# Peptides against a protein of PDB entry 7RZF: the designs that were tried, part 84

Target 1, 358 residues: chain A of PDB entry 7RZF
Amino acid sequence: PFQEEHLKQLYKIVPIKDIRNLYVTFPIPDLQKYYKSNPGHYLGHLIGHEGPGSLLSELKSKGWVNTLVGGQKEGARGFMFFIINVDLTEEGLLHVEDIILHMFQYIQKLRAEGPQEWVFQECKDLNAVAFRFKDKERPRGYTSKIAGILHYYPLEEVLTAEYLLEEFRPDLIEMVLDKLRPENVRVAIVSKSFEGKTDRTEEWYGTQYKQEAIPDEVIKKWQNADLNGKFKLPTKNEFIPTNFEILPLEKEATPYPALIKDTAMSKLWFKQDDKFFLPKACLNFEFFSPFAYVDPLHCNMAYLYLELLKDSLNEYAYAAELAGLSYDLQNTIYGMYLSVKGYNDKQPILLKKIIEKM
Target 2, 358 residues: chain A of PDB entry 7RZF as posed
Amino acid sequence: PFQEEHLKQLYKIVPIKDIRNLYVTFPIPDLQKYYKSNPGHYLGHLIGHEGPGSLLSELKSKGWVNTLVGGQKEGARGFMFFIINVDLTEEGLLHVEDIILHMFQYIQKLRAEGPQEWVFQELKDLNAVAFRFKDKERPRGYTSKIAGILHYYPLEEVLTAEYLLEEFRPDLIEMVLDKLRPENVRVAIVSKSFEGKTDRTEEWYGTQYKQEAIPDEVIKKWQNADLNGKFKLPTKNEFIPTNFEILPLEKEATPYPALIKDTAMSKLWFKQDDKFFLPKANLNFEFFSPFAYVDPLHSNMAYLYLELLKDSLNEYAYAAELAGLSYDLQNTIYGMYLSVKGYNDKQPILLKKIIEKM

## One batch from the design tools (peptide; made by RFdiffusion4, then SolubleMPNN)

Design b2_p13_5_s4 (from b2_p13_5, 10 letters changed)
Fold by OpenDDE base, seed 5:
Structure b2_p13_5_s4 (fold): chain B 358 residues (1-358), chain A 13 residues (1-13)
Amino acid sequence: as target 1 above (358 residues)
Amino acid sequence: SLVLISESSRPFS
């Protein structure tokens, strides 16, 4: 167990690679026995959320952070860590205290809202999807950016979604959330900007670092983190598939896409999957406009239109991705291309959202 | 004009 002397510490670490990272770490109890409820995953899902009103969305809007990961990691015997890790911009490196303040404001928002059973249910449903298709889906190569080995942090694996959520335990969520306090924080900042400003060398990897106590005034600022009205819980994810039924192969299934609709304004080709037998579909739309590439002005307008459309759809992008849906929008020499891919059950919902923004 | 190519486990109804 960390003694009090190991808490409220700031580590300034010089990386080998040109990276800027912030690690905000809290020691938490060993949660392994609570795998059926996985309160750390619940909190990681919310803290790591990328939708509107999320911690990441606000920190991105400030220009301070590019990416955020929140979740539990294994520790030494008898304890774990909850870690919030962000990729810092150059500007974000100057605002680390404020970034951490926003983290505590979001945590305070989670305390104020309390545990939400519907969020647990979404985590359960997402994990059930992931589990059901684990052996059929290519593992997303999470390139673990080898952050400098904090000697005190087993840089073990990112949130392995525990696939077996069975029990909603609000008491355990609150228990973990109660450990996410400024008095329990360990902060590590990884940046080349600390080169020549370190006074210690880590024995195992030769990593140069400086350890400092976080000033009591800074701890107090974080303890007094107010509710920030920009932070909101995510909305319900409408894209989570519930129907995984695979229809039987049609007797006349063609090995190539068949033209099933031909009109003056539209052609539709269809091919049933005969190989993968997954409840997935790929919808590809090509839009033809005689004006799309007539001149540089029209080309630029078509580009700007798609950039605006993509921006307007960004509110759904993360929820769709979590649910195993994706979309792509591209300019073509004839107009635009839209692709919707993933689980077929909720593709019509995503497609409708895209069309409503067009 | 719209060109749609779909690969699905479900036929378009």
Scores: peptide ipSAE 0.014, ipTM 0.514, DockQ to the pose 0.015
Fold by OpenDDE base, seed 1:
Structure b2_p13_5_s4 (fold): chain B 358 residues (1-358), chain A 13 residues (1-13)
Amino acid sequence: as target 1 above (358 residues)
Amino acid sequence: SLVLISESSRPFS
């Protein structure tokens, strides 16, 4: 366990590469024995969320952060860390205290809402999808990962232990959330801007750093983090597949796309998968407009339209990605291209949302 | 955000 002297510390670290990162770290108990409930994954899912009302959404809106990752990491024997890591903008580097305040406001929101069984179920369903297709997508990476897992889990559970959430444990979620407090924080800021401002060198890698105590006034500011009305729990992910049925290969299946619809306004080609045998589909749409490339003004308007369309779809992009769905929108010389890829089950839902925004 | 399930290889020393 970190002694009190190791808490409430700020580390200013000089990187070799031109990077700007913030690490907000909390010592937590060893959660390995709780793999069936995985409270650290629950909290990482929420703190890391990228949807509307998320921590990242607010920090991006201020221009302070590009990316955010939240989750548990193994420590030394008998404890773990919960880490919130952000990629800082140049402006964000000046607002680290306020960024961390927003982290504590989001954590306070999670305390106020309490543990949500539906969020646990969503994590369970996402993990079940990841598990079910792990072997089929990347067999080489799977073998090396299983070997590592064998050290931590019973052989019978090794295949499932990382993915199979079985027990909703609100008590354990609250226990971990109670460790995510300003009095239990370690902050590391990584930036070249600290070059020539360090007084210590790390023994193993020669990393230059400065260690400072976080002022009590700053700790108090974070302890008094109020509820920020911009922070909301995510909505349910409607894109999570539940049907994984693979239709049998038709006897008349062609090795190439067959024209199955031919009209004055539309042509449709179809090819059944004969190679991968996954519950995945690729939908590709080409839209033709005589106005799309007629002159530079129309080209710019078509570009602007597509950028606005993409922006209007950003609210779904993250939820779709988590569920193994993706979309792509491109301008073409003839009009527009749309692609929807991933698990077939919820593709119609994503496609409908795209069309409703068009 | 990627829920870091994985051992991110960079030791925080």
Scores: peptide ipSAE 0.006, ipTM 0.420, DockQ to the pose 0.085
Fold by OpenDDE base, seed 4:
Structure b2_p13_5_s4 (fold): chain B 358 residues (1-358), chain A 13 residues (1-13)
Amino acid sequence: as target 1 above (358 residues)
Amino acid sequence: SLVLISESSRPFS
């Protein structure tokens, strides 16, 4: 276990590359034995969430952070780390204390709401999707990966252990969440702005750094993190596929798209997959408007409309991506192009959400 | 199955 002298520390690190990163690290117990419940993954999913009311959403809204990753990482024998890593903007580098305050406000929100079984089920379902459609790794890479995993899991579970969530353990979620406190924090800031301001050199890579104790006033500020009303638990991901049925190939399947609907207002082409045999679809829509490019004003209005539409759909983008769905919207000379791609099961839900915003 | 669906007033290009 880290001694108290290793906690409440700030590291200012000079990178080789021009990067700005913040690492907020918490020592946690070894969770390897709890792989069936994976409480660190549950917390990583929520802390790393990108939807409305997420930590990242708030930090992006302030212009302080571009990306956020939350999760567990292996440490030395008998302990792990929970790490929240963010890519800092230049402005965010000036607001590190407030960024970390927001992290603790979000963590406090998670404490107030308590463990949610539906969130665990969502993680379980997402992992099941990821496992089911895991690309066949090359034999050498696969064997090497399996050999590494065999040190941690029974042989029978090695193939599935990384993906299978089986046990909802709210007690373990609370236990890990209780370790995510200011008194247990280690902060690392990575920025070239610390060049010439360091007093130590790391022995392995020659990385220049400075170590400082975090002031007690700052620790107290983070300990007193209130409930920020901007933070909310995510809504249930409506896009997670549950039906993976592959429809049989039609006897009259053409190698090219067949016109299956021809009306005055629409033409529909359909091509069944004859190659991949995945429960995926590509929906492509071309909308024609006689007004889209009639004059420069209409062109600009069509552009602005599409930008506003894209912005209005951002609330679904992350949930769709997690569920293996994507959408694209583009202006065309004749109007607009919409593409929806990914698992077919929930594509109608995403398509409906898009249409409701149009 | 992977399905390509295109709705357009114009033929597939």
Scores: peptide ipSAE 0.012, ipTM 0.504, DockQ to the pose 0.015
Fold by OpenDDE base, seed 2:
Structure b2_p13_5_s4 (fold): chain B 358 residues (1-358), chain A 13 residues (1-13)
Amino acid sequence: as target 1 above (358 residues)
Amino acid sequence: SLVLISESSRPFS
């Protein structure tokens, strides 16, 4: 277990590569016995969320952070870590204290809202999707992974234990949240800006670093993190597939797209999947406008329209991605191209959201 | 599955 001397520490690390990273780390109990509820995954899902009202959304809006990852990591025997890792901008490197304040404000929001069973259910459903359509691992890698997992799980559960959530345990979520406090924090900042400002060298990799105690005044600022009204829990992810039925191959299925609708205003081609047999579809729409490329002005207007449309869809992009859906929008010489790809079950919902913004 | 949709703001000539 970490002693008090290991907590409230700041590490300034010089990287080999030109990278700027912040690691905010908390020691947590060993959660392995709670694999069926996986409270660290629940918290990682929320803290790492990219939607409106998320931690990342606020930090991006300030120009301080590019990416954010939250989750549990294995530690030494008898403990784990919860880590929030961000990719820092040059400006973000100057605002590390404020970034961490926002992290604690978000954590405080999670405490105030309490554990949500619907969020657990979404995590369960997402994991079930990921398990069901997991790419076949290479036999050597798979065998080595199973051998490692056998130390932690019953043999009958080894194949599924990493993916299948079974038990909603709000008590365990609250227990982990109670460990995510400023008094338990270990901060590492990785930047070349610390070159020539370090006093220690790590023995294994020769990494140059400086270790400092975080000032008590800074710890107190983080302990007094209030509720920031910009932080909100995510909305329900409407795009998570629940129907994975593969439709039978039609008797007249052609190896090429068949024209199934021909009208004065539209043509529709359809090809059934005869190769992959996945509950996935690709929808491709080409919109023709006689005005799109009449002149340079109309061309620029069509470009601007598409950029504005993309921006208006950003609120759905992350939720769609998590659910295994994607969309693409492009200008064409005749107008616009739209593609929607991924699991077919919720594609109509995403398509409707796109059309409502057009 | 692949679905290709072509739509025009004007009738196809």
Scores: peptide ipSAE 0.019, ipTM 0.494, DockQ to the pose 0.013

Design b2_p13_6_s1 (from b2_p13_6, 9 letters changed)
Fold by OpenDDE base, seed 4:
Structure b2_p13_6_s1 (fold): chain B 358 residues (1-358), chain A 13 residues (1-13)
Amino acid sequence: as target 1 above (358 residues)
Amino acid sequence: MSERGSFERPVEK
C-alpha cells in the first residue's frame, strides 16, 4: 500500500507515442470481496458518464478533454486504485490543474447527492442484459479467461460474478467516495512535451519521467472544490430494455425482405430474424429528397444538416449505447440514410427522439 | 458490456 509519502505526487511522463493523457489515481481498499455490490462500478458509471451534466461533457465544452474513463483497477494484493483517465487536448495539457479541480467538483456533487439506488438498479439491469445476451467467445480465450477469474470468485459464481449485481450498498459507495480526496491523489501526465525535462528513468522500459510533489496550495484548491452548478446526475436511461420477448416466426416468413407496405410516400420491407432469435432489430430508413444532390450547394447543405443533427443527438448517443442501442446517419446521393440497431424494446424511443430532432 | 467511460467489464465483442 502507498504510504503518505507516495500521495500528492505528480508524475510527468514521456511517452513513445505522441499521446496526451492524464491519470488521476486514488488508492482504495480491495473491493474484490464486494463484487456483488461493486461500489467501484457505481462510481465509475457516474464519473465516466458522457451525458449532459457529466464530467466529460463539461471538460469537452472547454476543449480540454476528448475522452474520459473512470473506474477501479486492480493493484497489488490487498489494495486497488480508482482511476480517472482523460485524453487531453493540447489546450487541456495547459489546464491540468483545472481539469482535476472539475473532477473534484464532480466528486463533491456525488457526495452531496449521496448514493442513488436507481443508479445502482440501472447498472444492475445493464449488466444483467450484457450477461444474458453475451456473444459467444472463442472457446480457447474464454476458457483461459474463466481459469484466470477462478482465483477471485467461487466456482458456482465464476460465470456471473463479473456481471450480476445483487446488493445495493450505499455504505460502500460512500466509503470509496471518501477515498477520492485531494490528499489521497496521485497524478500522472503523459506528454511528449516533457521530453528533455525529466530527471528519472524507469528501470524496466526506460520510460523517462519526473516526479514532483503537488504544491499544498494546489491540494487546498482541490479540497475547496465547490459545487459546480453545471454538474448533474444523469437522467434515468430510458433506453434500457425490459422486454426480451422473441416473437414466433410468421407463417409467411420469407428468406428475404418482403415488401409489406407500398405507398406513394413510403415502401417498407420486413425480414423476421430466423437465424439468431435475439430481441434485437435493425431499422433502416432511406429518405429521398430531390434536393439532396441537385447541385454542390444542396449537397453541402445536406452534409451540414446531418452534422448538426448528429451533434443534436449526442445527448442520447451515450445512454443509447450503454443500453445496447446504436444509430447511424449518412448522406446519400438520394437524400439521407438512418439506421437504428440493437434491442428492439426501446428502439421506438430512440427513433422518436431522432425524428423529433430532424 | 464494458461501460464506455469505465475501466470495468471490458466486453470483448
Scores: peptide ipSAE 0.031, ipTM 0.567, DockQ to the pose 0.201; fails the geometry check
Fold by OpenDDE base, seed 5:
Structure b2_p13_6_s1 (fold): chain B 358 residues (1-358), chain A 13 residues (1-13)
Amino acid sequence: as target 1 above (358 residues)
Amino acid sequence: MSERGSFERPVEK
């Protein structure tokens, strides 16, 4: 475990690749025994959320961060880490202290709101779906993985332990959240901008780095992180599937898409799944417009329209993706293509939202 | 850690 002397440290690291990354790391207790409640996953879900009012949404709005990942990571035996990792813009590299301040403001928001059972339930439901409809893995890899995790889980639970949440433990959520404090932080900034400014070389890989103590003034600034009114808990994920009914194969089911509707304004083809028997569907729409490819101006306008439409759908995209729904929007020479894929139960909800934004 | 967010996004294969 890291001693106090290893906390409040800043590492400036020179990468081989031209990347800009920030790692904000907190040592946390070993949560392995709490796999049934998985408090680190709960916090990761919220901190790593990409919806409106999320940490990422705010940091993106400032132009400082492209992507954010939050969650627990295995450490050595007897401890773990909670890590918030962001991909930095060039501007974000200049605002690392402020980015971390926003992280602590979001963490403070989580403290103020307290553990939410409905959020836990969503995590539980999402994980249950992921478990139930898990893809087949290569037998060799799967067996090796299972053999490895037998060291951590009871034999009876070895298949479910990584997925199925059973217990809402607000006490454990608060316990982990209490470790996410400025006094416990380890910061690593990865950028080529530190080339020639490092004084140490990592022994194994030759990575150049500089280690510095974070100034007490900066720690105090982060400790005094207030509630930022821009941060909000996510809304309930309306895209989580609840109906997994597979309709029986129709007696007259065709091996190819059948034309089931033919009108002056629309043609509809349908193919029932006769192979996978999953509660999933693929909805594909081709919209035809005589204006789509008439001239360069119309082509560019059609492109801009789709970019704006995609941007307007960002508020739903993450929640839909978490729930195993996806959409795709493309310009075609004939007009526009829309695809909606995933669990069929909530596809109508996503489709409706897309159409309402169109 | 997942590539994005907190949950491993279901990769539709």
Scores: peptide ipSAE 0.027, ipTM 0.561, DockQ to the pose 0.171
Fold by OpenDDE base, seed 3:
Structure b2_p13_6_s1 (fold): chain B 358 residues (1-358), chain A 13 residues (1-13)
Amino acid sequence: as target 1 above (358 residues)
Amino acid sequence: MSERGSFERPVEK
């Protein structure tokens, strides 16, 4: 376990690759025994959320961060870490203190709102879907994985323990949130901009780094993180599938896509799944426009249109992805291609949102 | 670990 001397430390690390990363790490208790409630997953889901009012959304709006990952990580025996990792922009590298302030503002928002049972239920439902429709793994890899996790879980639960949530434990969520404090922080900044500014070399990999204590004034600034009104809990994920009914194979099902609608303005092909029998569908739309590729101007306008459309859909994309839905939008020489894939239950909702933005 | 990393993206083979 880290001693107090290892807390409130800043590490400036020189990478081999041209990357800019920030790691904000908190030592936390070993949560392994709480796998049925998984409070670290609950917090990781919220802190790592990409929707409106999320930490990432705000940091992106400022041009400081490209991506964010939040969650628990295994440590040594008997302790874990909670880590918030962000990919920094060049501008974000100049605003690391403010980025971390926003992290603590978001954490403070989570404290103020308290644990939400509906959020836990969404996590439970998502994990149940992931378990139910888990892909087949390679037997050798799977056996080795199971053998490893038998050290942590009862034999009867070994297959379900990593997926199935059973207990809402607000007390454990609050306990973990209480560890996510500035006084417990370890910060690592990874950037080539520290080249020639380091004084230490790691023994194992020769990584150059500098270690500094975080100033008490900075710690105090983070401790006094206010409630930023821009931060909001996510809305309910409307894309979580609830219907998993598999329709019976039609008597006239063809092994190839059949033309089921032919009009002056549209053709529709359909093929039923005769192989996988999953509650999933793939919707593909090809839009034809004589203007899409008529000249360089129209081509660029069509490109710009799709980029703007994708940007406008970004608020839904994350929630859809979590729920096992995806969409793709591409320019073609003939117009535009749209694909919607995943669980068929909520595809109409995603499709409607796409069409409403178009 | 990103929830994206724990969801093994089905490697489209």
Scores: peptide ipSAE 0.023, ipTM 0.533, DockQ to the pose 0.082
Fold by OpenDDE base, seed 1:
Structure b2_p13_6_s1 (fold): chain B 358 residues (1-358), chain A 13 residues (1-13)
Amino acid sequence: as target 1 above (358 residues)
Amino acid sequence: MSERGSFERPVEK
């Protein structure tokens, strides 16, 4: 257990690899017994969200952060950590105090909004889908995993405990949020820029580091984090599948795609799934244009068009991915290729959004 | 469940 002397500490760490990372760590109570409500997952979902109004969206807009991961991590017996980890840009390495300020502004936004049952329900639904349609794992790896988690869950629930949410517990969400405070923070900055500026060596791995107390003035700045109007809760995820009906195999179903539409402007091939029987589909579109590859200028214009299109779709990409949908856009020598894959129920919604941005 | 942007609970391998 960390005592007060172990809090409000800054670690400057020299990595072996050329990486720039920030770890903002909060000691929290052991949440293992609350697996049915999983308040750490609720907070990780929101803090780690990549959509509009998210922490990552704001930090990316400033050019300070590439990626963000938020969530609970196991500690020693009887306590856990909540960690926010970001991949820093070179510029972000100069703005660590401001990055952490934005983290506390987002956390303050979560406190102001309070626990949202609809967010919990989305987490529950996403986890239920992932459990229901979980791919077959390698038996050896799966058995070892199950054996490990038997220490944490009842035998009757061991298969479901990591997935199925049962109880909305706003009290536990608030309890964890109350631990995400500047007075309870441990900060680690990982960068080669600290080479030759360290005074300690870690005993086990020989990692060079420096430990410093975070100044009280900096802690006070973070404690006084205001509500930043750029931070918003995510919108409801419209891509979460709700229909899992599998249509019966047609009597004349062929093992190969059949041409079901042939016109001057389009050909459509269809193959029903005869192997997996999953509520999933693969939609593939090839768009033909005589201009796509006629010369270097047109080729570059077609490339730039797709990059801009992908950028314009970023607002949907994360929500679609969480819901088990994916898309791919590629330039071809004949034009453009679009693929949409995943649960078939909400594919038309994603496809419509893609086409509306084209 | 590993959500993008969330830490997986380290399943003790």
Scores: peptide ipSAE 0.027, ipTM 0.542, DockQ to the pose 0.250

